# Peptides against a protein of PDB entry 7UQJ, part 270

Target 1, 160 residues: chain A of PDB entry 7UQJ
Amino acid sequence: PELYQNFNITPPRGVLFHGPPGTGKTLMARALAASCSSDERKITFFMRKGADILSKWVGEAERQLRLLFEEAKKHQPSIIFFDEIDGLAPVRSSKQEQIHASIVSTLLALMDGMDNRGQVIVIGATNRPDAVDPALRRPGRFDREFYFPLPDVKARFKIL

## One batch from the design tools (peptide; made by RFdiffusion4, then SolubleMPNN)

Design b2_p25_5_s2 (from b2_p25_5, 12 letters changed)
Fold by OpenDDE base, seed 2:
Structure b2_p25_5_s2 (fold): chain B 160 residues (1-160), chain C 160 residues (1-160), chain D 160 residues (1-160), chain A 25 residues (1-25)
Amino acid sequence: as target 1 above (160 residues)
Amino acid sequence: as target 1 above (160 residues)
Amino acid sequence: as target 1 above (160 residues)
Amino acid sequence: SREEALAAREADRSLHPPLTVDIPK
């Protein structure tokens, strides 16, 4: 949205924030949402947890994803933040393949169906980028990745 | 730990970080952990998710908590960070009472058993402070609370 | 302020957040400001960009700094966040020395003039800690430093 | 003055517009 418009850059459809737990992925996503909202242009921030979509919406996860993307599209400029996206779109393993495959396929289709001109950014946060389906990490989806290193233990001790 | 030793203050046994999701609770806990280790004195940072202790260690959660506190005590100065502590120690609701009650009682006993001179700080992070068992929020346990507001407009205007 | 009061720690006069651009320095400063404000005790968070103070207030930058510190002192507990502090207080280079020297000396005097009991924290953020005047990095000023490591170099160019 | 504080706050507001994150319920 504003971040990318103000920078005259093509907004990524998706950004993957990855790194160890508690490196500020969720906070950065909120800060990005916040930093892009001016008094003239509010950004709508949608937050979902990957595991919550699977567990709370058994059998409706696809519909909930569609509704989320539609709502985000209606409230442009918007950010959809998937926390723990590896919980939503795990690497295809043989046993749970069908239900996970349908949700992943829906997310892929929703990301692919976003017009390049849409002011919807999808941010996925994960502690395990390798546990995210590689299909989501392709161009036009989560085509940008941000590593959040552990803020080095040595670095922080000076604040206290 | 060092924070409190270097300042000659009594370390709180426990600190509750509460506030909306993605306000930086985990990042701050990490920041505090980092901000206590000098080259002379490394802080050991133990991180656990409340829900993970319940789900991964069904029937061993108490033992794992004891081991965690023993290890933290061996590696003083140390921080134990419980992310989503409301998942570990939810408010006692009538249905899941027994297993939750034993884990909560173990955590209470471990926090009560910490010598006031111990260099172990326990940080609990929650999005729902009201979902944390009030017994944990008593003096000598999570006796200090930090609200992490959304970096919302209104907060910034009150901040500004 | 509250972070330090709630921890019963002597607030540093200044904290330098340093690290590459978009590592969350500004976000952490906001999260700190936010984390310190309870319903009972609001922290006032003053944000200024170093370059903006120089460019917008040509000839008044010193007065604006004084007013900022006075206002922060009136609204204790407070945080003054200087984003891009290297723009406000660059290392003294021979050519731009006089105007920069006066602003730096004003900032030094303001930080030195803060009573140790004041609930005013100054946070400077920079991408270039080596571009910050070493006089600001002395004890009683920005005596504490926080390194925000790059999320891996390849990752960041995609937010930008 | 209250006006200078308001002007400084408005200037700060204009320079650093509040980061509104409307999280829909």
Scores: peptide ipSAE 0.000, ipTM 0.281, DockQ to the pose 0.094; fails the geometry check

Design b2_p25_5_s3 (from b2_p25_5, 16 letters changed)
Fold by OpenDDE base, seed 2:
Structure b2_p25_5_s3 (fold): chain B 160 residues (1-160), chain C 160 residues (1-160), chain D 160 residues (1-160), chain A 25 residues (1-25)
Amino acid sequence: as target 1 above (160 residues)
Amino acid sequence: as target 1 above (160 residues)
Amino acid sequence: as target 1 above (160 residues)
Amino acid sequence: EREEELERRMADRSLAPPLEVEIPK
C-alpha cells in the first residue's frame, strides 16, 4: 500500500512478474522493495521459491504459507516474493495434484484474506505465466502482470 | 573480445557473478550481453544452469558442454552464462562427485582451451562463490569476480 | 573506475541509461553500484534527480553539482546517478533555458574535468534520450548509452 | 543439527533480511 501510495497506484494484492529466465524478475522485486523503503519506513522482504513450497514443506506447506503471510502482516510494510511460482504447477501425479491443489487453495485464501489496506504486496515470478493456476491470476490476487522480456536482440542493439 | 574491444578491456575468459539470490546476476549478464551488441554486431547469449548440467545431461554433460562452447565459438561474439554455477558443487555421493569432477574438469579444459582472442565470454553466476570449485576461479578461467550484494542497508548507506 | 576496473571496462565518464519509465534504469544503476562494492571496497552512490537540480537548487545548482562531483571524487570509488536527466532539458521559457544551459554547461565541464583515471562514474537515466542535450552524449561524457526497452506495450500496461 | 542450522540459516536467509532499504533522507 505505501509503496503503491508512493507510486500513486492502488496496490495490487499480487503482482505476477513473468518473462524468460534471467530477465531480472527477482531483482526487480528486490529493487521495488528497496526503492519503496525509506529511512522512516523499511519494507520487509520475504522470499520463497515455488519448488521449495512443494518440496521442503511437504505436509506443512499450507502452515508455512500461513505463517509467512502472518509474518509479512506483522512486519508491514512487506513484500512476499514467490520466485518460480510456476513451481506451484500441478505435478502429474494425482497425489501431487491434490497437494498442489491444497497449497494453491491455501495461497488463494491467504491472498483473498489480506485486507486490501494491508501493506503486504505479493509478487510472484514465473518463467511460464501459462503454467500458473488461472485462479491465482484473478482480480484480488495476482491481478497485475509484468512481462520481463528478454532484451530482444533489437533492444540489445540499442543498448550499445 | 569485441565486447571488450568495444569496452577497450582485455576480455576475461570468465567472470564470476556472485552474491545473494535475486541481486540481478542473470539480469546483469543479459544486460552486459545486450549492451555489447551493436546493430552491426550481435552478441549471442547462451544460458545454462549448473543444476541442469548435472541433472539433465547425466552421461552427456561433457559432450553438451563441448557443443555449447563450439556453438558459442561459432556464433562469436558470444556470452556463455552459467546460472547457478554453484550447482556444479560436489554432490555428497562419490559417484556424483566423480561426475561433477569430470564435468568441472571438462569446463576447465574448455575455458583453458579458448583462445584469449576468442570472442566468447563465460559468465558464471552463483549465490555461493565458496561452493564454486577453486580451480574455476583461477586466472584464465573465472578470473574476475563481481559481487552482487543485496542492497543491504550498509551498501545502501554507501550507495546513497 | 574501480567498478569498471572490476568489470575491466574503461569507465565511461558517463553512461546514459535510456528507455521508457519503469524499465529499471534506476535499479540497474543501484545494482551496478551494489555489485561493484565489496566488503573491502565500498562504492559511494550519489543520486540526484534532474528535476531536483532545476527546482531545488535554483540559483545554486552549479555549485551543488560542483560539490557533488567533489564529494564523489572524495569518496571514490563513486557513482553519481542522475535520475531523470531529461529533467535537465530546456524548459520552453528563455529564462529557464539560460538556467538550464548554465547547469548543463557546468555538468559538461565537471564531466570533462574528471580524470579518466578517477573512480567516479556518472550514470544518467532518462526516459527521453532525445531530450538530453547532445553535448552530454559526446565522447568523454555520456559516451555510452544503454537502452532499457519497455517490456512490450501490453506488458507495461499490465505492469501499470 | 547442521541441516537444521543450514535450514535455519536458509530459512533465516530465506528470510532475506528485511530489505531495510533505508532510503537516506
Scores: peptide ipSAE 0.000, ipTM 0.250, DockQ to the pose 0.040; fails the geometry check
Fold by OpenDDE base, seed 3:
Structure b2_p25_5_s3 (fold): chain B 160 residues (1-160), chain C 160 residues (1-160), chain D 160 residues (1-160), chain A 25 residues (1-25)
Amino acid sequence: as target 1 above (160 residues)
Amino acid sequence: as target 1 above (160 residues)
Amino acid sequence: as target 1 above (160 residues)
Amino acid sequence: EREEELERRMADRSLAPPLEVEIPK
């Protein structure tokens, strides 16, 4: 609850940071973790690259996601940051269908299984929001989106 | 008030972000603006570079500062971000004394004139906090400081 | 020359940003480009992912690197940012030896061929500096390294 | 209109030239 209040947004289970590369999505996630951390309330920041979970944990990606969410829950308040989440959760219609489908399904289940009263936020960062499985962008998952325009683009951070 | 509560800090009039270049001070300011913005509550983010206010507005910098604060007050909740504020508010002891002194005095007066109940936050970013006029770093102005370390600058810049 | 002075560092040909993923390496490179850009002096920022150069330009990666450096020289002052440079320039001892060796050799030659008086900076970002070919980390290439540690979550944003 | 003008004034005053990330094709 409190972690979500610190974002001054209706508590999402997940937030999608999207926009051109190097608009600072990753740094934002860290910055949010830091800004929400106090001496009394340390936020544990977990970071994974989408592609790294796929490549390092071939056949164990689901287990590693489960462990990550368990560890985040154990160390709440916490932020799970998925950098390049389009690398972890590509659109299911891409030809590597079976392996990605199970990983996406595990991530969906983990996000759906988050207690709304839990102090775990999931942040996904992508340069290609359309490459993220639409199932992840539904309510109860990455149901908030932050567009990170290039700094020259009028920063309508339209929280959609 | 609410904008200040989002910082989980006693409401400052101003926050100084300081630390080495590229530690994400500018991004953090944008991040705070974004994190404090919701669909129901858009935060207006004003950004100025310190040097640009001096260079573009030679002889009108004070007026531009007043207009900026008026606009920020009109569009509250708002964040005024001064990037490279040491360029706007150099230490008064530097030889360009007279012109900078009036600009700094105007900024001081504007910060002092902010209603504590107003939803305007001023964020100054600098790589050189010691180059910022100490008068700006006093209570009721930039009275909160966030050090953006380079994450563990045991950066041995080993110039090999 | 001036671009290098803006970095407050002795002019490198290349700078390696290394540290855990999401420490803001990519953002730092952009922030440096933005901070060094003025109205009078636009810095052109070129960005490539290491893996994308290999994957998109199968058989033409060397030509694309040459074009990139030519374009950067044409649009100086400029920054060439290689995100995930370990994907472009893996250690030569890795089994995909022949194809990677030529690309690395081309990048080495391009960095060696940069006029030290040119206003082109090459920034490489990696999570795994040990996965970057040591030849790239030598003087006249990526001869400066910036460690981006995880912000110790003891980034006490000490609100002083 | 006023939001667009404020936005235009903010864009014109975004003094960091666009990092034209010309990703050359």
Scores: peptide ipSAE 0.000, ipTM 0.206, DockQ to the pose 0.073; fails the geometry check
Fold by OpenDDE base, seed 4:
Structure b2_p25_5_s3 (fold): chain B 160 residues (1-160), chain C 160 residues (1-160), chain D 160 residues (1-160), chain A 25 residues (1-25)
Amino acid sequence: as target 1 above (160 residues)
Amino acid sequence: as target 1 above (160 residues)
Amino acid sequence: as target 1 above (160 residues)
Amino acid sequence: EREEELERRMADRSLAPPLEVEIPK
């Protein structure tokens, strides 16, 4: 957050957190939300799992995404965090293609419809960045990416 | 593992990490594994999702659990981390009861069969501790529990 | 970075990450750097260990700090990350006081000399925030602090 | 009390960082 203000950089609409399971992607998203919330300015943090939107809302996933973005806009400044976003917007490869296609198209349209001045950030987390639809990884969407490696042996020694 | 040896504390067989989504349960389990690994003593970290054991191994989930515990014993000292363990061992409530019952029974037997001197720790993570079968939360199984709260406003202020 | 721009928050000059070893302080600093980097705008990430500046550059540590800040300014937008900053700027207590005093004084002067609009952020990480010279923890320096708790001993004893 | 203190200290941990960030090339 602070770095971008110093840099007069247009904040990305979306940030992709990627890396192996249990590298702290979800934790980081919450940490960023907390670090940006003050007494004067509370950030609203919305969290959804990609697979949960598909499984809980079969046939209503598009509507649930729209409602989520509307709620985030209503409660701005806000963060929308999609955990396991590859479960929501996988690369199209099988007979589930049609349901995923309309959900992906809805998410793309919602991210494209975000005003560049909007006080809503979208964070996606995945263990498989290559399994996220490339259309989501374009400028104005998830155009910033953060890799979360496993602690290597040296990082394990620094964690010890 | 190393902490327990240093403190002459009998390590719990199982530790339940519970709390809201994105409170860092998985990250903590990895950090504990790292913090217990030294140059002289590397800890092997095994990770499984509860839902993945059910979905990937329909009809072989019991065998996969046995193989996981055997592998963990072979590579001791080790940690077995079950993410979303409520997906593996839910409280019995519906027609899926029979498949879940044998998997739960296998996990119970594997945890009970762990030698108290074994250098294997089992960590379960859940967002719903009440959705974990109470039999897993008994002494000699997941008999230690850690709550992972959301950052409260005061914690947010210490981070801001 | 992005969140602070959206929120029109004056970015701190310095952020102190503190908490027990292995809580991911170094990791957060790298993640913040990556989140701020795009294809269009790469952030330069400088990393130094506090103890390494003292041990590698005995008698030149002040010069190395100056060169680091000059290089960071030259390659702006940039992050300077000091891992184990308590090793660089300890609270004065023993015969090493004189060497540490001039290094601390240099770091203070470098942080004070940063323009509030400068595209350089300084992140310090420590396991011992109370071992960091209080002068570094004043407004315009490390004036934002982020606590990275381990499960405390009681939390560890509830986990352990 | 110990649960609430654990709760308070773990609340602060949801702000623990990701381990390494490589910017993908």
Scores: peptide ipSAE 0.000, ipTM 0.270, DockQ to the pose 0.031; fails the geometry check

Design b2_p25_5_s3 (from b2_p25_5, 16 letters changed)
Fold by OpenDDE base, seed 5:
Structure b2_p25_5_s3 (fold): chain B 160 residues (1-160), chain C 160 residues (1-160), chain D 160 residues (1-160), chain A 25 residues (1-25)
Amino acid sequence: as target 1 above (160 residues)
Amino acid sequence: as target 1 above (160 residues)
Amino acid sequence: as target 1 above (160 residues)
Amino acid sequence: EREEELERRMADRSLAPPLEVEIPK
């Protein structure tokens, strides 16, 4: 969060955390939420797993996404973290196209409908950025991508 | 990892990382793998998701677990990280008992069969420690449990 | 990083990561660096250990700090990560006061002299936030602090 | 060359993996 302001970089509405499994994407997203929260300004952190939205909310995924964004807006400043976002918005493949198309379209619309002045950030985490619908990776959506490399062994020696 | 030796703490055979989603369990496991890995001693890090073992290896989960432990032993020193281990070894509930009982029994046997002198550590991560079969949480298995608290929101504002 | 801009939070010049050893402070700092680096904008990550600056650069620590900040400014956008910053800028205690006073004063001046518009972020990591000179923890310096909780101590004892 | 190698080494250092820090709900 602070890095972008220090760099006078326009804050993305959406950030894609990508990298191998267990590279710290989810923890980073949480640390981001925590760090942006001050005594004066509590940030509300919403976490959803992509697969959970599909599996637990079959036929209601679009509604749950809308409710999530409304709740995030109501409790702004807020972060919406989608863990395993490739499970929520996979690349449109031919057979699952209809159900996924609606969910992806809803997420696109929700991200596009977020006033950039609104105090809601969306973070997506994936192990497979190429499995995320390219429409989500466009400007105004997940237009910032964060590679979480495997912690290089040498760099780790100094950390642990 | 080096910390255990420095503290003369007998390394657990199994460690359960538990806490809310995204508390850094997976990252900590990777960080641990990295930190135990020196220039002189590379640690091999094996990661599996509990749900993936069940879903991708239906009917072969036991074999895949055995292969994983053999591979870990072959590449010792090593860490086996089970992300979402509650998905691999859920509490024995009546209806799913037979399929889960074999997988759980295999994991129990693999953990029990690990010579504690072997340089293989097993880390399980879960959001629900109470959803993990209590048999796995006994001495000689996941006898060490690590609560990953949600980092307090106030302290976080200062970083991001 | 992005969160601050989205929230119109003035980015801190400095962020203090604090918490017990092995809570992932250094890995977070590296992840932040990686994450703020896009295809279009590579962030240069500088890592120094506080104790290394004192021990390796006896009598040149102030010069090394200046060079580090100049290099970071030259390679902006950049992150300077001080691991074990309590070793670099301990609380002014009576006997070590003179040597540490110069180093602390240099770090203070470097942080104060950084134009907040400059694309340089300073992250300090410590196991002992109370061992860091309070002058560094003031607004415009490490005015942001992040607690990395011990994942519960009992659980740590088994992993570390 | 040395600046490019330094920049490459710094770029390779920028590839240091993130810490997963998850924040409480």
Scores: peptide ipSAE 0.000, ipTM 0.299, DockQ to the pose 0.054; fails the geometry check

Design b2_p25_5_s4 (from b2_p25_5, 11 letters changed)
Fold by OpenDDE base, seed 2:
Structure b2_p25_5_s4 (fold): chain B 160 residues (1-160), chain C 160 residues (1-160), chain D 160 residues (1-160), chain A 25 residues (1-25)
Amino acid sequence: as target 1 above (160 residues)
Amino acid sequence: as target 1 above (160 residues)
Amino acid sequence: as target 1 above (160 residues)
Amino acid sequence: AREAALAAREADRSLHPPLEVEIPK
């Protein structure tokens, strides 16, 4: 939030961090959250795991997502970090269509319903960007994507 | 790696990375893995999630752990990274005792069975070190612990 | 640290962590420091910011560097982490030559004066490796360099 | 281990004031 304001960059509503596991997606999201928090402007950081939303909130996942976005909106500037977002919003597969479709549809509606002036940034982290519903990767949602490469093998031997 | 050679420190068999979520534990493990692999000496990096071992390998988790350690031993030097190790080896709670106890016991036996001269390092990452079975945190297992702090707010203004 | 001993890698006296801001350089240094400390062998971690040494220690920066290295030597095994080392050891530019040259010369002498058997590791972190005095990047000083890549350039313009 | 982790936490707290990232529960 502060980053985007300081740089006069229109903050994305949603940012997809993708790359191999352990490339620092979650670290970067936290690093961004705390880099945007100053003594004058605290950023509230919300973290959810996609798989946890599906497993722990079966039947209430939509409500919990709504509450999360409302709380994030109440505590602006805020970051919502979805770790393993491919677990929350998998590609629409015919067999799990109804429950997944409702959660994805809720997330889509929540991201679309964010006012452009809101200081809520949604960060999705995934190891499998192709497993994220393409509807979430459209403009106004996760319209910015960040590849976290494996730190290069050659660069690594020098750390050791 | 270099630090330990300089210091003539017996490399632990197991290293516990702990700290708040998204403090770069997984990134560090990968950076360490990659930093140890040169053109002359490739390090094989094995990654497993604790929750995945419990959920995907129900009834075969012990066998898969044994195979993982055998493969890591075959491909020395190697790193086994357990992400979310608190999911694989939770504190023995009275209600889930049997399946968790067998997996933990297998992991304990595998870590104890590593020859002190083996070039296999086991890294466990957790957000909840207190949720990791204390038996895994004993000497000869995860006997070294690394706290990954939240990167400081003040330090972060320079990260951006 | 463990990885270095297992791999028979001669540990550098100085390690330069370079890469874009927020790539986890400081985090890596701390994780390395923590990774080297066991119950039997505590590693003392010294952290300094290059800009702080120049700004806070004007006229005493050389003395403070000497004291830092002496204290690090006294508390072996130890890590000295210079965050923003490009602020401490900028490329010799003609106008700031005298004060910067003396600090750089002191740091050079301190790094050269470390016995090869000393358990003091110096980590420099910079976003601008080309802004670090080439004299510091020579063998026996910061002779190992680690690139912390941007999560892909195209992706990063959207994080910022 | 706990004291080393605590000392690392205290050294880290002294060097890194906790991000008051209120992670709402």
Scores: peptide ipSAE 0.000, ipTM 0.288, DockQ to the pose 0.047; fails the geometry check
Fold by OpenDDE base, seed 4:
Structure b2_p25_5_s4 (fold): chain B 160 residues (1-160), chain C 160 residues (1-160), chain D 160 residues (1-160), chain A 25 residues (1-25)
Amino acid sequence: as target 1 above (160 residues)
Amino acid sequence: as target 1 above (160 residues)
Amino acid sequence: as target 1 above (160 residues)
Amino acid sequence: AREAALAAREADRSLHPPLEVEIPK
């Protein structure tokens, strides 16, 4: 977040952390939130799982997403972290596809509706970037993507 | 790994990583696996999610757990990492409770059936240690628990 | 910690985390400290920055390093994490080179002076492993090195 | 950036060849 201001770069609305499981995407998102939170400027960190959006919010997922973005906006500066955002991908059942499409469409609209001057950053994390709707990966949404490689494993072998 | 050698502590069969979401539990498990692998001694790392054990392995979960432990034993030294192991907790539906109880019982039996000299370590990760069956947290199973605190901003300041 | 016991591997005195900036080295070190702390066995985590050793401890850096290692030894089991350890590299001024050489020599001596049975692990993190004195990377010091790869650079640029 | 990533990957690969974590399918 603050790095972009120092470089006169318009902060992304959304950042996609992608890479193999256990590469520290979720941990990095928390670390970013904590690093951007100073004593002078507390950042509010919101976390949701993509799977929870579908499973816990059945029939209310769109409303819960709206509420999340409204709360994040009220508590600016804030970070919304979607862990396992590939969990919003359509599950192959046609009825679920429509539900998923509605939720994804709501998320797209919420990301598009954020003022670029808003102090809300959205971070998505996924192990499967190709399972994330390409529409989420467009400019003005998750237009910024960080690959979290497996810490190359011979690197770790020299440590044993 | 090596900290326990210095401490003359019998290596646990199982280690529970617990703490708030995004504290790096999964990353740490991978880090440990790769840190324990040397050019001389490759460690095989197996990863499963607790939720996948229930959802993907419906009716075969016990067999898949047995196969996992057999594979881990064949590829010693090895680590089995169960991410979101609290996903094995009974879902309150009585039919699911029986399925969960069977899977958990199989996991317990597999952990108990590991030779203490076996070069297989089991790591569980959870955000909800109280949602992990207390039977899994007993000696000879996940008898070692690592708390992954939120990187407390206060802890960061005390370190500066 | 415990994995090395199962593997009859002598625990390293020091582990070097290296890799490009923002690959999670510091985060991993904290996660390691937290992961090694159980309810039964609290690990004390010390953190210092290489640049702070030079800038904040001008004329007292050697004493502060000694005190740090003594405190870590008193509070065993413990982890000493040096973030940006390449910040101990000589800055091109000859007078600073002597100061840097003295500080590095003190760190080398402190790492060498740790009993191999000591319950103190030293973790260094750097973005520039080639800027870390090769003497620190020798056996019995930072003899173990973890590379933290860049999350694929296209991914990082999409975040900027 | 790609060359730095490739060089970092090569440096990583040279320092740290992949553990083929065959995640069994």
Scores: peptide ipSAE 0.000, ipTM 0.294, DockQ to the pose 0.039; fails the geometry check
Fold by OpenDDE base, seed 3:
Structure b2_p25_5_s4 (fold): chain B 160 residues (1-160), chain C 160 residues (1-160), chain D 160 residues (1-160), chain A 25 residues (1-25)
Amino acid sequence: as target 1 above (160 residues)
Amino acid sequence: as target 1 above (160 residues)
Amino acid sequence: as target 1 above (160 residues)
Amino acid sequence: AREAALAAREADRSLHPPLEVEIPK
């Protein structure tokens, strides 16, 4: 809200940045965080990797997400940037992925539980938007998606 | 106003993007212009460089600013992006800088003269917010400032 | 070389980032500088504006370019980023632009004089690739060009 | 000339300080 208010952007609860790797998604998220911050009103930028939340906090990922959102709310206005959010919130495939399902459900609940007046923006970045659980891509969550096109393919081949 | 109303944001008349060079200020301004734009409701993005307005239009800069704001109003909803606004509106140092003072005064008047119902947003970008005339940084002008920090080192590594 | 080897890229001596203003050229250059850097191996990022080199150092621009390349070599691995390189190295128009011709010739010589084993990358950014002297766009100079497209309009609307 | 060159270099460095970019492994 106010963070988006600062950006003069429709305050989505969540923004999904998607596109090929190295298209500047993370950079844009940081630029967003930065561009909401004034000398008088610093935006707190929280960055997490989806894969890091799963790998480092096996069995605690839900708690870490809650703490992240609480800390972001405490330090509002804030941006929570999930880089590689497809690692955090993969498409629910099988009944055996209970861990992923719980983390996704927690993230959904945290995004749904954000007061629309709260100054917390959530940005997800992925190279695979179709690998992100469709439940996260609904209105009131990551309801805004941004395709970061490759800089022209011939150009990309020179940076990669 | 309506552009900002579409954002559900207290509509600043102007937004100052500031931060180290290459933090994505210009990119963000374009992303902002673009994200206010739907398939049905295209936002017209006007971009000018502060230094270009001074250098190319010596003695006509005031007229060019007026034309820019008129054109932006005609093509509303619109964003006027001033890249390097510190080049256009430097801090008023000496009584002898009449040209700069006139340009700044014109920009101030244009920003103050924007109808609060108009669909024109002004974004200034600078690497040196303290080099921007404080008169431009007041409420009703560039009343929202955004610090574009360098993407933090840990975040940078993921884009490459 | 090693900086580009770290990117798994054929090491261009120079990379031209081009595209509409605010497509993240400067931001990508910083992201590139960042991602070539490890905790053990810091990349020094030098940034200059083409217009600043011409305007601030009239008659000394050649010397400033030499000093910049020497400093970048001294602090290798390094990236030299020329923002708005079209301001530094405009297309050679008339015999009267001896100043521009000398600066361009100096930049050409500095890029040609870079040891292919040196850890210095030169990145130029422009909104007008066709306004850059074609001599700079040749192999062994800015031999890699990257088009930064506007984020697609639909993508745009969701960031705002 | 050398001092003027050093002063110009220091002035340029002050205007455009090199940014060290550290990236964690």
Scores: peptide ipSAE 0.000, ipTM 0.214, DockQ to the pose 0.054; fails the geometry check

